# Designs tried in a protein design run: peptides against a protein of PDB entry 3OIQ. Part 64

Target 1, 212 residues: chain A of PDB entry 3OIQ
Amino acid sequence: KNRIFVSSSKDFEGYPSKAIVPVQFVALLTSIHLTETKCLLGFSNFERRGDQSQEDQYLIKLKFKDRGSERLARITISLLCQYFDIELPDLDSDSGASPTVILRDIHLERLCFSSCKALYVSKHGNYTLFLEDIKPLDLVSVISTISTKSTNSSKHSSSELISECDLNNSLVDIFNNLIEMNRDEKNRFKFVKLIHYDIELKKFVQDQQKVL

## One batch from the design tools (peptide; aimed at target 1 H124 T128)

Design b1_p30_8 (made by RFdiffusion4)
Pose (drawn by RFdiffusion4):
Structure b1_p30_8 (pose): chain A 183 residues (1-47, 54-90, 99-149, 165-212), chain P 30 residues (1-30)
Amino acid sequence: KNRIFVSSSKDFEGYPSKAIVPVQFVALLTSIHLTETKCLLGFSNFEQEDQYLIKLKFKDRGSERLARITISLLCQYFDIELPDPTVILRDIHLERLCFSSCKALYVSKHGNYTLFLEDIKPLDLVSVISTISTKCDLNNSLVDIFNNLIEMNRDEKNRFKFVKLIHYDIELKKFVQDQQKVL
Amino acid sequence: SLEEQLHEVVKEFWEKTKEEAIEDFYEEED
């Protein structure tokens, strides 16, 4: 194929006013909006706000069920508690870091566009840390995301703090420290 | 595993919804 890797939501400024373009990006899961009619997943690389809004479209009940199972499995994979109805989660990153490799379909018309979900591969935080320590677009993005997350942690006014993560590992405490030295 | 189940469900969902998602989006924009 010819899937185009996007490093930032701003890249979508050069894209056609009407086209179907397969794309791929890496970001943290930050929000979920699940209704009976639609589902939107928000992601961000914190270059520090929501940036990518991925839509799971479904019309009938059969497809709704698949959307619900998909959200259920994604949340379970990240140890996110889910009440299973309109379901809303925000600023997930303040509590849990959820790196994701996502493939999407850019669909635009009249200059407006929507990113539809084709695939989502959750990335283990342990693997993310290891991938950064031992050591392309994926890695560049993982590095940039972690750097921004580091600067957000330094900033006293920012609500993001690693020590406040429900999964604040000893290894995470270690990687963050040895990561600031590079700065 | 959970990852494999998620992948299978997402693939099946995509196969069922791709064309419909595009058609509905174009109709909304018109």

Design b1_p30_8_s1 (made by RFdiffusion4, then SolubleMPNN; from b1_p30_8, 9 letters changed)
Fold by OpenDDE base, seed 1:
Structure b1_p30_8_s1 (fold): chain B 212 residues (1-212), chain A 30 residues (1-30)
Amino acid sequence: as target 1 above (212 residues)
Amino acid sequence: SLLEELQKVLKEYFEKTKEEAIKDFFEEED
């Protein structure tokens, strides 16, 4: 089966009650919950969903089935955090107790754009996502992509089944949602509070705010 | 690269766990 691009987690409401479907989505990493038995990764595109929390719209669960899978999952989380400059407590602490780590509202400090490939699995109206691949996206690259490809979507590499247009549209939607959040005085999200807030991001936000 | 290592480790995790994880999900009582 071809991989399906998912622009919203609401798309899953239209999926079969019993299915196995390879999917891809783009979202911001919003939470990490590491326990002794699993890691949960929360992702969001900050699509408005009434009064519900806009966080964790895509919930990825990495279960620890054995020592080998636990090790691989922990290394995956460590490498992901290293890529985004997220400070984790030392996971290798010799104390034998697996440290519980809870990070929330990551987007308030860092925009951790991630292109995720996952297996959607559903049963009786419930679903789960099994993460197959993750590609962290550099903010400079995201900004450049949004700024330049409003005009020249012409040369897609033939090998990626997913339209570069779908990726770009999702990135635009995420930024638009963040701009709306930034304008809302009640919302805690502010671009100027990001650790990596720079002149390029400032200029980009200012330019996008004129169009919205 | 860091990215290549991340993707490699995650792929190894996924390939190791996917079948059991899918089975578990279908066997979990609602």
Scores: peptide ipSAE 0.684, ipTM 0.944, DockQ to the pose 0.770
OpenDDE base, seeds 2, 3, 4, 5: peptide ipSAE 0.683, 0.684, 0.683, 0.683; ipTM 0.944, 0.944, 0.944, 0.944; seed 3 fails the geometry check

Design b1_p30_8_s2 (made by RFdiffusion4, then SolubleMPNN; from b1_p30_8, 12 letters changed)
Fold by OpenDDE base, seed 5:
Order: C-alpha cells, then structure tokens, then sequence
Structure b1_p30_8_s2 (fold): chain B 212 residues (1-212), chain A 30 residues (1-30)
C-alpha cells in the first residue's frame, strides 16, 4: 500500500471508519508518556484548532507486548531523547519498577522536528497510530531546507520518501504557527526561551516574520 | 550512528509488534 503524507491531523476525520493505512507526517515532539504498560508520543504542527490545546495532535502509541518489545520501545525513547538532548530520568533505576516518565510541553524548551511513519488503524470511527519509524530532524537542517528551497533529494532512492514539497510545506507551516504563538502574549511558547536559541535561529525567525 | 541504531531498533520493534497491536486494537473496539 502506498504511504500517504498527512499535512494535518484533521485529515483523519475523512478517513474510513475501518481502515489500515500507512501514513507519514512531519511535526514537533511535544510529549512523552512512558509507563509500565505503554509509551505514548505526542506530536504537533500547532495548527490552530479554536480554543483546544494545540499539543499532541498526533498521538503515537508504542505498546508493550512482552519484555522484548518493552525493551525495544524503551531503547527507542532513550535514543530519541539522546538525539534531541532531552534529559530522561534514569530508566535503569535499581528499584525493579520501570520508571514512569511524563514529559509535556517539550516544544517550550526544544524544537524536536520529527518525520514520523505510522500505521493508521481505525474501527467504528475510532483510530490509533502505531509507530513504524521516527526520523529526528536537525534544526539547522530544517532551517537550511526552508531557506534554500533546496531540493535536497536525499540520495536515498527509497520510493517511500515524502515529496520535497510536502516536507517543505509542513516545515514552513510549523514555523509560521510557532511565529504566531510567539506573537501571542497569552501563549507560553517563546523562541527566546528555547534552550538552543541562537543567532541562526533568531535570524531565521526574523526573516520569516517579514514574510508573514 | 545514533540514527542508524534508532532505525534498527524501530524496525525490529515494528516487525515484532505490528500484527498483535492491530489485532488488540480491533478486539478493544468490539
């Protein structure tokens, strides 16, 4: 089955009530909910949806089937957090109890751009997203991609790549949404509060603000 | 690399869990 690029989580409202569809989207990691029984990853593009929270528009589920799958899920979270420089409490706590980790509002401190592949599964109008793959994106690479309009056709000829247009449009939309949030005095998001806020990001935001 | 390891782990995880996760979801919606 061909993978569908999803620009908005609202697209799922038009999906069949019973389906299995491979999807791909680009969003910011907003939350991690790791428990003894499962992990949930929240992602958002911060599309305006009235007065509802703009966080966790995409909820990706990692189910623990057995000790092996739980281990792999935990390693996945550890590696993802290592890439984004997210501090996790020591998962190896001697207490034998798997530590519960709840991180929220990750985007307030770090812009964790992620290209996600998931399986959309629906029944009776309810749906879930099962994780297939996450590719974390470097912020410098994201900024360069938007700025240069560079069709960096990544040499990976895999037929499953997002179109460069879809990727670029989604990245631009996310930044535009963040700029709007930054301008809103009531919004908690501020670029200057990001841990990795530097001269490059500052300049990029200033340049994007002139186009909006 | 970190990315190569992440992709390897994710692939292994997905292949091990996909079928049962789908099955379980369908059963939970009955």
Amino acid sequence: as target 1 above (212 residues)
Amino acid sequence: SLLDELQKVLKEYYEKTKEEAIKDFFEEQE
Scores: peptide ipSAE 0.675, ipTM 0.959, DockQ to the pose 0.897
OpenDDE base, seeds 1, 2, 3, 4: peptide ipSAE 0.672, 0.673, 0.673, 0.675; ipTM 0.959, 0.959, 0.959, 0.959

Design b1_p30_8_s3 (made by RFdiffusion4, then SolubleMPNN; from b1_p30_8, 11 letters changed)
Fold by OpenDDE base, seed 2:
Structure b1_p30_8_s3 (fold): chain B 212 residues (1-212), chain A 30 residues (1-30)
Amino acid sequence: as target 1 above (212 residues)
Amino acid sequence: SLLDKLQETLKEYFEKTKEEAIKDFFEEMD
C-alpha cells in the first residue's frame, strides 16, 4: 500500500474506523514524556483548531514492552534529542529508578522540524500512530527549501508518491502558523525567544510576513 | 552518522514491537 501524506491531523477524521495505513507527515516536536513504561512524543503543525489545544496534534507512543524495546526506545529518544540539541537530564542517575522526564512546549525554545513516517492504526474511531521512521530537518534547510520553491522533481524516486510539493506546502503552512502565533500577543511563541534565532531566520520571517 | 543511527535504532524498535503493539491496541479498544 502506498504511503499517504498527511497535511493535517484532521485528515484522520476521514480515515476508516478500522484500518492500518502507512502515513507520512511533517511537524514540530513539541513534547517528550518519558516514564518507566513508555515514551510519548508530541508533534504539532500548529494548525488552528478553534478552542482546542494546538499542542501534540500528533501523538507518538513508544511503549516499553520488554527490556530490549525499552532500551531501543530510550536510545532513539536520546539520539533525537542529540540531533535537536535538546538537553535531557542524564538518565544515568545511579538510582535504579528510570527518571521521569517531561519536556513541554519545546517549540518555544527550538523549532524541531521532523518528517515522520508512521503506521496509522484505528479501531472504533480511536487511532494511534506507530513511528516507523523519523528525519529531523535542520532549520536552515527548511528555510532554503521554502525560499527556493524548488520543485526539484528529482525524476528518480517515482515510487515514493509523496510529492515533494506536499512536504514543502506543509512546511510553509507550519511557518505561516508560527508567524500568526508570533503576531498574537496572547501567544507565548515568539521567534526572538528561540535559542537558535539568527539573522537568517529573522530575514526569512520578515519576508514571509510580507506575503501573509 | 547520527541520523543513520537514529533511523536504524528506531527501525529496529518498530520491527520488534509493531505486531504486538498493533495487537495490544486492538485489544485495548475492545
Scores: peptide ipSAE 0.703, ipTM 0.961, DockQ to the pose 0.858
OpenDDE base, seeds 1, 3, 4, 5: peptide ipSAE 0.703, 0.703, 0.703, 0.701; ipTM 0.961, 0.961, 0.961, 0.961; seeds 3, 4 fail the geometry check

Design b1_p30_8_s4 (made by RFdiffusion4, then SolubleMPNN; from b1_p30_8, 12 letters changed)
Fold by OpenDDE base, seed 2:
Structure b1_p30_8_s4 (fold): chain B 212 residues (1-212), chain A 30 residues (1-30)
Amino acid sequence: as target 1 above (212 residues)
Amino acid sequence: SLLEELQKVLEEYFKKTKEEAIEDFFEEME
C-alpha cells in the first residue's frame, strides 16, 4: 500500500474503522513518555482544535516486545534527544528499574521538527499509530526550505512518492500556527523563549509575520 | 552519522515489533 501523507490529525476521524494504513506527517515533537512497558511520542502541528490542547495531536506508540526491542526503542529516544539537544534525566540510576522519562511541552523550549512515518491501525473506530520511522529536521534547513520555495529534490530514493510540496506546506502551516500562538497573550509559546532563538529564526519569523 | 544510526535502529525496531504490535492492538479492541 502506498504511504499517505497526513496534513492534519483530524484526517484520522474520516479513516476506516478497521484499517492498516502507512502514513507520514510532519510535526513538532511535543512530548516523550517513556515507561517500563512502552514509549509514547507526542507530536503536533498546533492546528487549532477549539478548546482542546494543541499538544500531542499525534500520539506515536513504541511498544516493547522483548529486551531487544526495548533496547532499540530506548536507543531511538536517546538518539532523537541527542539530535535535538534534549537533556534526558540520567538513565544511569543504579536502581534496576527501567528509568521513566516524562518530558512535556518540548516545543516551548525547542522546535523539534520531525518527519514521521507511522502505521495507522484501527478497529471499532479506535486507532493507534505505531512508529515506523522518524527523521528529525534541522531548523536551519526547515527555514531555508520554506524561504527558497525551491523544490530541493532531496535525493530521497524514488520509491517514497510523498510530494515535497506536501512537506513544505505542512512546515509552513506549522510556522503559521506558531506565529498565531506567539501573538496570543494567553498562549505559553513564545519564540523569544526558545533556547535556540537566534538572528536567523528571528528574521524568518518577522518575515513570515508580514505575510500573515 | 547520527541520522544514519537512527534510521538503522528504527528500521530494526519496526521490523521486530510491527506484527506483534498490530496483533496486540486488535486483541485489546475485541
Scores: peptide ipSAE 0.633, ipTM 0.947, DockQ to the pose 0.904
OpenDDE base, seeds 1, 3, 4, 5: peptide ipSAE 0.633, 0.629, 0.631, 0.630; ipTM 0.947, 0.946, 0.947, 0.946

